# Peptides against a protein of PDB entry 5Z08, part 3

Target 1, 168 residues: chain A of PDB entry 5Z08
Amino acid sequence: RQKDEWAKKTSSLMKQLDWFIGEHLGAMLAAEELGGPVVGELMEIDPDDLSAGFNAHGKLKKATSQPDLDRRQRRIDDIWGPQDEQGQAHKRKRGADEALAASAEMRDLIEQLMNKLVEAGGDNSATYVEIPRESAAARFLVRSKVAMFHPNDARRLRLVDFGRDLDD
Target 2, 222 residues: chain B of PDB entry 5Z08
Amino acid sequence: GLPRLIDAIEEASKIPAKRRQTPIKPTIEKLTTHLYTHGASPDSLLRLADLLTLRNHLDQASLAAITRNLYPSSTVSDEVVLRFIGALGHGQLKPTLALQALFLRWLVMVYHLLENPGVLGQVYGVLFDLLDTAAIRPQLCHLLALVTRRKHVRPFRIQAILTLSRQTGGDPNLTGLLRVFKNYYPEIIVGDATKGRASAFKHPDPQWRQHLDEIQQRRSEA

## One batch from the design tools (peptide; aimed at target 1 H24 F140, target 2 L93)

Design b1_p8_5_s1 (made by RFdiffusion4, then SolubleMPNN; from b1_p8_5 with T3E R8A)
Fold by OpenDDE base, seed 1:
Structure b1_p8_5_s1 (fold): chain B 168 residues (1-168), chain C 222 residues (1-222), chain A 8 residues (1-8)
Amino acid sequence: as target 1 above (168 residues)
Amino acid sequence: as target 2 above (222 residues)
Amino acid sequence: SAEEELLA
């Protein structure tokens, strides 16, 4: 019974999240991955600070030095380059593709986080997902207080169990 | 008494207005007068909720008149609340959006009389998903402002309101709801798209509140 | 309560 209720609640939540990710969040995450503004504007996080990532406590790391200025400059030039109709269509397509990719990444990350939470059976140490990179998706979940990094390993992410914190 | 008036209206509601042997308006007036004077018991509220939310042959003016006089004499049950929540949104079998706005306004005004305020928190998602419906948005935001707890303030909902606020040119009711969210998470930045006056979510009808209080006091003395 | 302030 409790597992079934959990499964139903989880399914409902996943549907809502899926809709939200597809309709809104994916494009914003893509923008953040491209060096755009922080998704959700939840914290006064300087976009430049986002490039530095979050520490294990979800705090901004100090911006390490020279991200490849050329790639950023090329993206800026691609974003602000001449507004030829073909260029706009290509930019729209690329933006759509990046939004789809960001959406897929967020969905996958949420699924992994949820699966680990279910598999752990209440063992918080077993709820961590290894993330290959500090993605906009991961950062968003941490900023949103939905997920947290392992205190000693920023490559490990877990869901915050809000249900447990309310019963305590 | 009130039960007999409801019986008569229930029977009349099954018949198209053109086929009724007697006009229903005098019975509706008697009902609304009784409700104004005495309020509705929990049992009567449930029956009236069904009349208001289920498709029948009652005219919109009669339904609105009943809703405007729907003073609870006691508490409001979860079942009554769920009837009104179930009547929200778009659909051929659902009440008009104008009537839905009156239902939401009613829920705001009787919120303190709910047997279990948590019932609205359980259907929070259903309510939240209707924010795009402009006709009910003002009352819906007000109800959500009352119902919202920390558990409901989720990133996807924050972003959904921000997006909708941008799309609507900064609806003050949405800005008001975002301020409620910010009370739970002060770190929420309301972006430039929400530049504008937030709704204060004042009581919709102070006279109605006063009259409700008078009805409620009479029960405590009996 | 915050609820009372909204109803007030």
Scores: peptide ipSAE 0.012, ipTM 0.249, DockQ to the pose 0.018
OpenDDE base, seeds 2, 3, 4, 5: peptide ipSAE 0.009, 0.006, 0.010, 0.006; ipTM 0.409, 0.265, 0.258, 0.259; seeds 3, 5 fail the geometry check

Design b1_p8_6 (made by RFdiffusion4)
Pose (drawn by RFdiffusion4):
Structure b1_p8_6 (pose): chain A 102 residues (1-31, 98-168), chain B 214 residues (1-190, 199-222), chain P 8 residues (1-8)
Amino acid sequence: RQKDEWAKKTSSLMKQLDWFIGEHLGAMLAAEALAASAEMRDLIEQLMNKLVEAGGDNSATYVEIPRESAAARFLVRSKVAMFHPNDARRLRLVDFGRDLDD
Amino acid sequence: GLPRLIDAIEEASKIPAKRRQTPIKPTIEKLTTHLYTHGASPDSLLRLADLLTLRNHLDQASLAAITRNLYPSSTVSDEVVLRFIGALGHGQLKPTLALQALFLRWLVMVYHLLENPGVLGQVYGVLFDLLDTAAIRPQLCHLLALVTRRKHVRPFRIQAILTLSRQTGGDPNLTGLLRVFKNYYPEIIVSAFKHPDPQWRQHLDEIQQRRSEA
Amino acid sequence: SLWELAHE
């Protein structure tokens, strides 16, 4: 099957993203850098793992977030995540993976 | 003759205007005239795109003059297209929004000359996420309308464009893009973009006809 | 990449 290539591509891309977060983004978030990288990655991992865990239930895809998390602000500003409209301490990913003809 | 002019603009591009041993306006005009007559080669386009995209000491009037006369001879590379795409939106590395509107207008006018038009499809999300920026929204919508293929019409983009249409009170450029979206998915709840400058199109066609000569 | 080009 062609499945593990979609796995190989994903494991490769995940590493490239973590490299970008550590090398470039965490430092930008500081204005320590290492702390910002770890929390951004944890948050993205939690965000992505849940979006698929819901499959169809669009309502269950919110994660709890500290009050003034800069990682969530960046992710919302970058249009990769969205706050819940009723309260801003839960967050969901934008669902890039959902496709009508997937 | 053209590379020499670019070499001069590149050097003047590195130092402030008052420290220049010569006014640059006469040299910018020579470049503008040469581009009007002969077009820009693929390589010259790349160098000009760097001058238009990177932060330098060139003034706005000079950059706009160059952009307006950026008629390609032959084709437009991905290297050139991506530099203009990377120049879009807000940020300290990026050019003014006014120049960005000119770049987007230019990409529409030269869309048929791209070596790899699919490259815009590979950055579709970069273009789309910037629709909120009103200063460049009309030109963004026109370019997105040319670039949209079925694979790009995803539910999150459908919802985002509908929300933006409601919040802006109904931008006709947004509804024009939604029309293109509906062509791929008629299930969707319901300006046919014209060429932005016909004289520029005509002048480009004249310059492009030289490619048939040998 | 677009990021690399911007930081050229």

Design b1_p8_6_s1 (made by RFdiffusion4, then SolubleMPNN; from b1_p8_6, 5 letters changed)
Fold by OpenDDE base, seed 4:
Structure b1_p8_6_s1 (fold): chain B 168 residues (1-168), chain C 222 residues (1-222), chain A 8 residues (1-8)
Amino acid sequence: as target 1 above (168 residues)
Amino acid sequence: as target 2 above (222 residues)
Amino acid sequence: SLFDLLYK
């Protein structure tokens, strides 16, 4: 009974988290990756606004045509370079694609972090996930105190294990 | 002593040059000579920072001469640092941009003597937002290169530097600062923005450094 | 994915 209730609660929480990532957090993370405000400074970001990009102060620019660059690992100069006149339709698609990409990265990162925590069986040294870059997703988890970097290696990220500190 | 010279200059600074009974230049020369020989104590340094940063009737040549001889005999307090930072930017009550450039140069040269180097990190945003001011940009980039930590290297600031670099045709000081940012985040893809000419951020005045070291050594022996 | 497992 208690295990089944725990499983149901866990499933419900994960669904809520997935919803939050998809509906809200993805766009905010995408904004941060595009040189916008840090997550939490701008509460509502329309994916359409992401296509406009951000000024030097993290404020939304007026929607100018940004090239549809397929690669998620865009050069900063390509992201913030001179905006060529591409059609308005390609702009909206790019903002949505960046939000989707950010959502996918956050989901994948959380999954890897949780899997490593379970696999480690209590060895804190084995709980680290190797991250290819310090993403907005990784930074968000660290700022929220959900994850922490390895003290000597910023390429290694782990979940904070809240459960163990309560049993001591 | 130095306090009496500062007193005389403070009083003279309240009076327009045309209404002074005595020329200020001889007193400024005595002050600068004293500063060159002995440096400024923390208390004297604060008083001089106020004279340099607050609007008064001192001429620009006198203010520049004091700044060029502003050798700390000890440490530099947060309060002194904040006076100079508060004097930066555009405004009717602010010092000239030429004098602000001298203040930034001074902060670079005395950075190792700050009581709390973290104070500059707290005002990092204020400094960073002044990068568009061409007259102070070289010294500002140098100071930021010293002050920058991982927490300051944010996406919007990377973008700001890249944008400003493009707008300025690749200012070597901005390129240098961007290289400092890349040291904290090697994974940052900045394209050709870092391949151009960059400032090496060398010490602005080796002779001034040597003389500062001599003043600092005398204090350790007393 | 863990998310896919939770939706199954």
Scores: peptide ipSAE 0.023, ipTM 0.277, DockQ to the pose 0.012
OpenDDE base, seeds 1, 2, 3, 5: peptide ipSAE 0.022, 0.020, 0.022, 0.022; ipTM 0.247, 0.243, 0.216, 0.322

Design b1_p8_6_s2 (made by RFdiffusion4, then SolubleMPNN; from b1_p8_6, 4 letters changed)
Fold by OpenDDE base, seed 4:
Structure b1_p8_6_s2 (fold): chain B 168 residues (1-168), chain C 222 residues (1-222), chain A 8 residues (1-8)
Amino acid sequence: as target 1 above (168 residues)
Amino acid sequence: as target 2 above (222 residues)
Amino acid sequence: SLFDLLHS
């Protein structure tokens, strides 16, 4: 009974989190990654306000070996690039694409963090996910006290295990 | 081919201009034309990096022309990156600050082609300590904006950039870099240092980027 | 994905 209730609550929370990531957090994380406000300092950035800033239809041409680096440079260029008029329609689409990308990154990161926590079987040393970059997603989780960096390696992130305090 | 052109320039670089039997300019023009058309392989990039960064008898105009046409045909190795980083700063054996600014600009423009972008993070301190050098600061801040991670945003560096920003009257490049720092630590009280105009760190040369993309695309089709 | 598993 309690396990089933826990599973249902967990599923419900995950659905709510997924919704929140897709509808709100992705855009805010995209804004942060784009040198905008840090998530939690500014309230509801209207996705439309984000869309007005993001110009470049970056068709990620397949051949760029490190998409993450290209994203950051593009983000810098988007924040600080010339506001050309033809850019506005391209801005909206790119803002949407970056929000989707940020949402996907957050989902993937949470998934990896949860999987590692489950796989570790209580070994805290095994719960770390290696993050390819310090993303707005990673920083958000840390600021929210949901995750923590390895004390000696900011490329290693783990979930904060709140569960131990409930079994005592 | 490109290797033979580099050989000729390497040999000429050992000899003072007044003692050369033949003008080097035509060979430089052939090299730059070749680079513009085909780009440079990793091996050629390393050789060219040495020509650009090591003290030799090549004139500044030739070095600048090579740098402006230094299109990688593939990736950029750590060794190539480290040659350019090692060439930065003050010293009689180092390239001119004008040429260093071109190197930093080049690193910004090819950052996405680095075999290991982490190499720049390893030399972050070297780059950061050069921020006081006004002649290279714009390009240096742009590169640092790309390279900076949370591990680099240390209290002493925050304070250093704030101090330098005050000393420079709010250099927009420093303001831009400070905004990057604030992305990692929102709690950084930047005060008036961030209220000013920040540099946008736009791509330095859209035409160069387009041409690089064309060179890179040709390799993927071959 | 874990999310896909939770939605299935």
Scores: peptide ipSAE 0.023, ipTM 0.237, DockQ to the pose 0.020
OpenDDE base, seeds 1, 2, 3, 5: peptide ipSAE 0.022, 0.022, 0.023, 0.021; ipTM 0.276, 0.237, 0.262, 0.251

Design b1_p8_6_s3 (made by RFdiffusion4, then SolubleMPNN; from b1_p8_6, 4 letters changed)
Fold by OpenDDE base, seed 3:
Structure b1_p8_6_s3 (fold): chain B 168 residues (1-168), chain C 222 residues (1-222), chain A 8 residues (1-8)
Amino acid sequence: as target 1 above (168 residues)
Amino acid sequence: as target 2 above (222 residues)
Amino acid sequence: SLFDLLHA
């Protein structure tokens, strides 16, 4: 009974996490990778907002009516692709693709981290996942205090084991 | 040989200075002399990186002396690099910021000997996020200037440097890094932040470079 | 995936 309730709760939480990654977190992580705000500074990013791009300040380009500020910002926009209708469609597609990629990366990273934690059997040295790059996903987990880097290897990431600190 | 000196220092590092049977200073001097004369092999570099980055009972002067004489006789592995990168930032288990600045300076000076320079690019964000730490900022900006590629130049990082530059009153090292960013994207409006004095990121120690080159040449002849 | 296992 208690194991079944725990399994159901765990399954429910994982479904909610997967949904959150797919619907919200992926776009936010993609925004960070594309030079947008750090995840947590902007709570909601629409994939369409990713297509609009970010200014040098990491803020969404609001259609500001003032043409002269627009010319300087246009050069940054020109770096991120042509303003033409085809460019907007390509930007939207790119934004969606980046959000999907970021979602997949986050899911994979969480899975690896959880698997290593289970496999380690309480050996903290065995809980580290090797990451190929410092991604927005990895940074998010560290910033959220869910994961930590190895003290001597910035490519090794592990989950913070909160359970151990409760038994001490 | 060098391995035996490292062994002795490793054992001594486990013991508080007041409880050591023998002073470690003579052994450190032998090590630094050996490093100055012959450099460190990849294996020795890794062991020394652990001694420098792990919390132990070695005094800061000894750690600094080792770091200042840490001449690679060969290449520098990713593992060695990552030890030093992992030692950066704030934390009770991390080396002092003064020692971290020496590590960053070392990485700048040996950058051309990295087996895979791309390793630093993979941890670019870790390095970049430390720019607010004033004590290591000069060397960190220099390292970032070497490591930065187009993929790293992102709007949020541009803004972060601009903001930090304003907050610091236009730190020349940040201005220098912004100029590096502008080389990849000339259209970046860095505003007045780039009009100020910028660091040229010159080699930190030409004599150290020359001596490194001499050590490296001896290996190619052996 | 662990996610797939938890969705199953």
Scores: peptide ipSAE 0.024, ipTM 0.263, DockQ to the pose 0.026
OpenDDE base, seeds 1, 2, 4, 5: peptide ipSAE 0.024, 0.022, 0.024, 0.024; ipTM 0.278, 0.238, 0.245, 0.238

Design b1_p8_6_s4 (made by RFdiffusion4, then SolubleMPNN; from b1_p8_6, 4 letters changed)
Fold by OpenDDE base, seed 3:
Structure b1_p8_6_s4 (fold): chain B 168 residues (1-168), chain C 222 residues (1-222), chain A 8 residues (1-8)
Amino acid sequence: as target 1 above (168 residues)
Amino acid sequence: as target 2 above (222 residues)
Amino acid sequence: SLFDLLHK
C-alpha cells in the first residue's frame, strides 16, 4: 500500500516534471546553452512561489509575474525572440529544436539520476551519474539544490537525497 | 532607381554645399522616399553606410534623414555593420555623436536582419569601451543588451559598469545592462546599482519596426 | 525511459 502510494506520487511528480521540462524549462535551458541567460534567476521565483509548490494538478502556479519579471521576459523575448517573420520561422524552428533537445537532455539526466539513486540502495557513492559535459540541465539541477557534483569530480552528478533527512 | 540616386549623392558629397551647382536636398528627399518605399538592397546599404560613416560634405540633416530611412530590404552584411561600428567614438574623421547614436539605434532595430549577429560579439570590446560617452550610451547599452553573451560578461567589465554607474548617478541604461550581465552570472553582486530604475530596452521605434516588416515581407513575396 | 514509462 505505502509503496503503491509512493509509486503513484512519484509518477505524478514525474509527469509534472516532464510537463515542466517540456513546456517551460527546455526553452530556457536551450537559451542558456546558446549562451543566453541562466535559468532560474530570471524567474525570481519567489521562494514563496516555489514553496507554493506545483499544485496537485501540475499547474505551476504562475509565479505572480512581478511586473519586472514580465518586463524581463518580454525583454528576453525581445532580445532572443526572432524579430523578422522568415528569420523568425527559421530561428523559431531552430529554437524549438534546441528547446526539444534541451528538454530531452534534461529528461535523460533526471532519469539517470533517479535510476542511480534507486539502484544505490542508500550508498551515496553509487548515486553518481557521469555527465559528458556541464550542461545547462546539470547546472540548473545544481543551482536548484536538486543535484550536487561530486566534490572531486565535476563530471559526476547525483541527486540530493532529501529522503534521508526526512527519516531522521 | 536607388543606385542612380546614390551615385548623385556620392558625387555631391565630394563637393562643399556652397560650391554645388545643384541643391542636393531634392535628391536626398527622393532617396529617403525610395528607401521608405522599397528599402535598401545589401549593395545599396553598403554604399549608404559609406556615405554615412565616411567624412564628406553632406550636411548632418541629410545624413540623419538617410539613417532614419535606412530600411534594409533584405539582410545586413557584416561589412555594413562594421562600417557603422568603425564610425563610433571620438575623432575628427568620425561622424557626430548625434549621428552615431542614430547608427546604434539603427543597429538595434535591424539586429534581427544581420547575416551574422556574431559580428557584433566580435567587436564587443569596442562597443563596451564607448560606454563612458554619454551621448551614445542609451543606444549603446541597448545594443550591448542584445549582443551580450556569457563570454562577454567578465569581471573587469562588471566592475567598469559598476564604476560608471556610480559616476553617472545610476544611469538607467547602465543599470539595464548590468541586469543583463546578472542574467548570465547571477552571483554578480551588483548591490544597490540594480535596485534603481533600469531601462527596459524596448524597441526604439515600433512604427519603424512595423514598416520594416512590411518592406521585408514584400521582398519575400517577390 | 522512466519518462516514457510514465507516459504509457
Scores: peptide ipSAE 0.027, ipTM 0.253, DockQ to the pose 0.018
OpenDDE base, seeds 1, 2, 4, 5: peptide ipSAE 0.024, 0.024, 0.022, 0.024; ipTM 0.262, 0.248, 0.239, 0.332

Design b1_p8_7 (made by RFdiffusion4)
Pose (drawn by RFdiffusion4):
Structure b1_p8_7 (pose): chain A 102 residues (1-31, 98-168), chain B 214 residues (1-190, 199-222), chain P 8 residues (1-8)
Amino acid sequence: RQKDEWAKKTSSLMKQLDWFIGEHLGAMLAAEALAASAEMRDLIEQLMNKLVEAGGDNSATYVEIPRESAAARFLVRSKVAMFHPNDARRLRLVDFGRDLDD
Amino acid sequence: GLPRLIDAIEEASKIPAKRRQTPIKPTIEKLTTHLYTHGASPDSLLRLADLLTLRNHLDQASLAAITRNLYPSSTVSDEVVLRFIGALGHGQLKPTLALQALFLRWLVMVYHLLENPGVLGQVYGVLFDLLDTAAIRPQLCHLLALVTRRKHVRPFRIQAILTLSRQTGGDPNLTGLLRVFKNYYPEIIVSAFKHPDPQWRQHLDEIQQRRSEA
Amino acid sequence: SAWLQALL
């Protein structure tokens, strides 16, 4: 099957993203850098793991967030995540993976 | 003759205007004239794109003059196209929004000359996420309308464009893009973009006809 | 560090 290539591509891409978060983003978030990188990654991992866990239930895809988390503000500003309209302490990913003809 | 002019503009681009041993306006005009007559080669286009895209000491009037006369001879590379895509939106590395509107207008006018038009499809999300920026929205919509293929019409983008249409009170450029979306998915709840400058199109066609000569 | 300064 062609499945593990979609896996190989994902494991490779995940590493490239983590490198970018650690090398470039965490430092930008500081203005320590290492702390920012770890929290951004944990948040992205929690965000992505849940979006698929819901499959069809669009309502269950919110993760609890500290009050003034800069990682969530950056992710929302970058249009990769969205706050819940009723309260801003829960967050979801934008669902890039959903496709009509997937 | 053209590379020499670019070499001079590149050097002047590195130092402030008052420290220049010569006014640059006469040299910018020579470049503008040469581009009007002969077009820009693929390599010259790349160098000009760097000058238009990177932060330097060139003034706005000179950059706009260059952009307006950026008629390609032959083709447009992905290297050139991506530099203009990376120049879009807000940030300290990026050019003015006015120049960005000119770059987007230019990409529409030279869309048929790209060596790899699919490259715009590979950055579709970069273009789309910038629709909120009103200063460049009309030009963004026109370019997105040419670039949109079925694979790009995803539910999250459908919803985002609908929300933006409602919040802006109905931008006709957004509804024009939604028309293109509906061509791929008619299930969707319901300006046919014209060429932005016909004289520029005509002048480009004249310059491009030299490619048939040998 | 220069890249960070340019971005801010």

Design b1_p8_7_s1 (made by RFdiffusion4, then SolubleMPNN; from b1_p8_7, 3 letters changed)
Fold by OpenDDE base, seed 1:
Structure b1_p8_7_s1 (fold): chain B 168 residues (1-168), chain C 222 residues (1-222), chain A 8 residues (1-8)
Amino acid sequence: as target 1 above (168 residues)
Amino acid sequence: as target 2 above (222 residues)
Amino acid sequence: AAELAALL
């Protein structure tokens, strides 16, 4: 009974988290990845803002500084593409695609972190996920005090075990 | 005049609010109005710094109001600066972290009026060691951005900021400070921890700056 | 962050 209630509560929380990631967090994470404001400093990020990119001060730039080759190609297409309604639609679509990609990265990271926590069976040394980069998703989890980096290795991230602090 | 107002507040600060014969709020309002209109002389600034930084029975709202109106009419002495620096950090005798943030903000806004800007460079270590205190970090990073010189950019401090940046999930103020460090040593590899937005360290209050400039101009004409 | 901390 208690296990079933816990499972139901966990499932409900996961659904709420998934909704929050998709509806709100993804766009904010995408903005941070593009050199925009840190998640939580800007409450509303328009997909058009994501497509335009941000300056070193996190202000909207007229031209996207996208690091990836695909992002560079998109930037060229934004500069030389027709400024017609189709060009604006393509920019909006790109902003939406970046938000979706950020949402997927966050979901995957949370899943990996949770799986490692379960697999570790209480061994804190085994709870670390290897991350390929310090993403906006990883930084957000750390700022939220949900995750922490390994003290000696910034490529290793783990969930904060809130359960152990209750037994001391 | 201002000295008499300070005298009255100093005496009132020794007595718990419930035991005061007269309410202090009207005197605080007169003080803040005077400060807004005329600024504070170096001597008055020192006395006010003691009132703000030393433990007394003044309420936090009064202390904050004085700090918000603490316009120097002239320069700011090393002694005044050191009072505010000495008030930073954790401890029962220290001002609240909220008030400390206001002090750091004030130091940023009056930095150009310091008699000896080098005094902050001498206490750089004290300031730097407080970067872990989240409540004051934004203003502290801004002040450090102004104060930092090549001699302060050391490997251990670079590593400390990088570590703290990771631990804080890339605080923009720390990223901003790292950019200042990189201006002195371009070879500093700012890893993935700095892919985030950096603070621009803009002036905290443009209106306060304008009013300060007006007070300073009146003195130059007198 | 506070909402996420409340959800976690």
Scores: peptide ipSAE 0.017, ipTM 0.642, DockQ to the pose 0.068
OpenDDE base, seeds 2, 3, 4, 5: peptide ipSAE 0.016, 0.016, 0.016, 0.017; ipTM 0.625, 0.621, 0.620, 0.642

Design b1_p8_7_s2 (made by RFdiffusion4, then SolubleMPNN; from b1_p8_7, 3 letters changed)
Fold by OpenDDE base, seed 1:
Structure b1_p8_7_s2 (fold): chain B 168 residues (1-168), chain C 222 residues (1-222), chain A 8 residues (1-8)
Amino acid sequence: as target 1 above (168 residues)
Amino acid sequence: as target 2 above (222 residues)
Amino acid sequence: DALLAALL
C-alpha cells in the first residue's frame, strides 16, 4: 500500500516535471545556452524571443513593433538571413529546435541522475553522473540545490540526497 | 595632413629629447588638435597605437595627450586592440601603469567601434590576470564588465575575484564585476563582498563620447 | 528556484 502510493506520487511528480521542462524550462535553458539570461531571471522566454537573440548585455532584443528603428537591427538580421517569411520561419524553427534540444538534455540528465541514485543503493560515491560539459541543465540543477558537483571534479554531478538529512 | 605629423613624431621618437634639433611639443599639439578635429583613420590609428605602446623617447605627457585625443574616425581594428592589450602589465619595455590605465579607459570608450568585439573575449584571460594590479583595476574591471560572457565566468575566476575582494577590503570595482558574474550565475554566494558599494561602470567621459559621436557622424556624411 | 522547490 505505502509503496504503491509512493510510486503513484513519484509518477505524478515526474509527469509534472516533464510538463514543466517542455512548456517552460526548455526555452529558458535554450536562452541560457545561447548566451541569454540565466534561468529564473527571465520567467517567460517565448521561443519567438529565442529567435530574436540576445544583445551583448544578455537582454532580449525587443522585437520592436516599431518599423523604423527595426531597420538598423534588421540590417544585421538581413545580413544573417533573408527577411522573407521563410527566414522568419527558419528563425522560429531554430528557436523551437533549441528549446526542444534543451528539454531533451534536461530530461536525459535527470533520468541519469535518478538512475545512478537508485543503483548506488546508498553509496554516495556511486551516485555521480559524468557530464560531457557544464550545460545550462546541469547549472540549473545545481542552482536549484537539486544537484551538486563533485568537490574535485566539475564533470561529475549527483543528486542531493534530501532523505539522509532527515535522519540527523 | 595627419600622416606627415605622425612621420615627424615617429622620427623624433627615435631620438632622445636632449639630442633633438627641434622641440617636439609644437608637433604634438598640432597632432592632438588634428585628432580632436578629424579623428584618426584606421591606418593612422595603428601607427599611433605603435607610438603609444612601443618603447620610444617620447615623454609621458605627450603620450597621455595623444591618448586623450585618440578619437577613431572609423572602426577600431583587432590589430589596434591587440597593441593596447599587449602593452598591459609589468615590464621594462611596457608603458607606465598610468598610461595603461588611459589605454583601458580608451578601450571602454571605443568598445562600440571595435570591428570585432570578440577579440577582447579571446584575450579575456590576459585581462583577468591583471586584476591584482591596483593602478589599472578600476578601468580593467569596467572593460571586463563589458566583455564578460557566460563562457568567461568560471569557478576559478569567481574564487579569484572573491579572494581579491577580501584582500582589498571590498574594492567597489571588484564588487561590480562580481555582480556581472552573478548575472550569469545567480547562485554565486558573494557573502559579505556584496554588502559593499559596487561600481555602476558609468561612461568615463560623457563629453568625450559626445565629441566622438560628432566625428563619427561627419564621416558618415562624407 | 521556488518552483523547483515546490516540485521537489
Scores: peptide ipSAE 0.016, ipTM 0.288, DockQ to the pose 0.013
OpenDDE base, seeds 2, 3, 4, 5: peptide ipSAE 0.016, 0.009, 0.009, 0.014; ipTM 0.445, 0.442, 0.304, 0.447

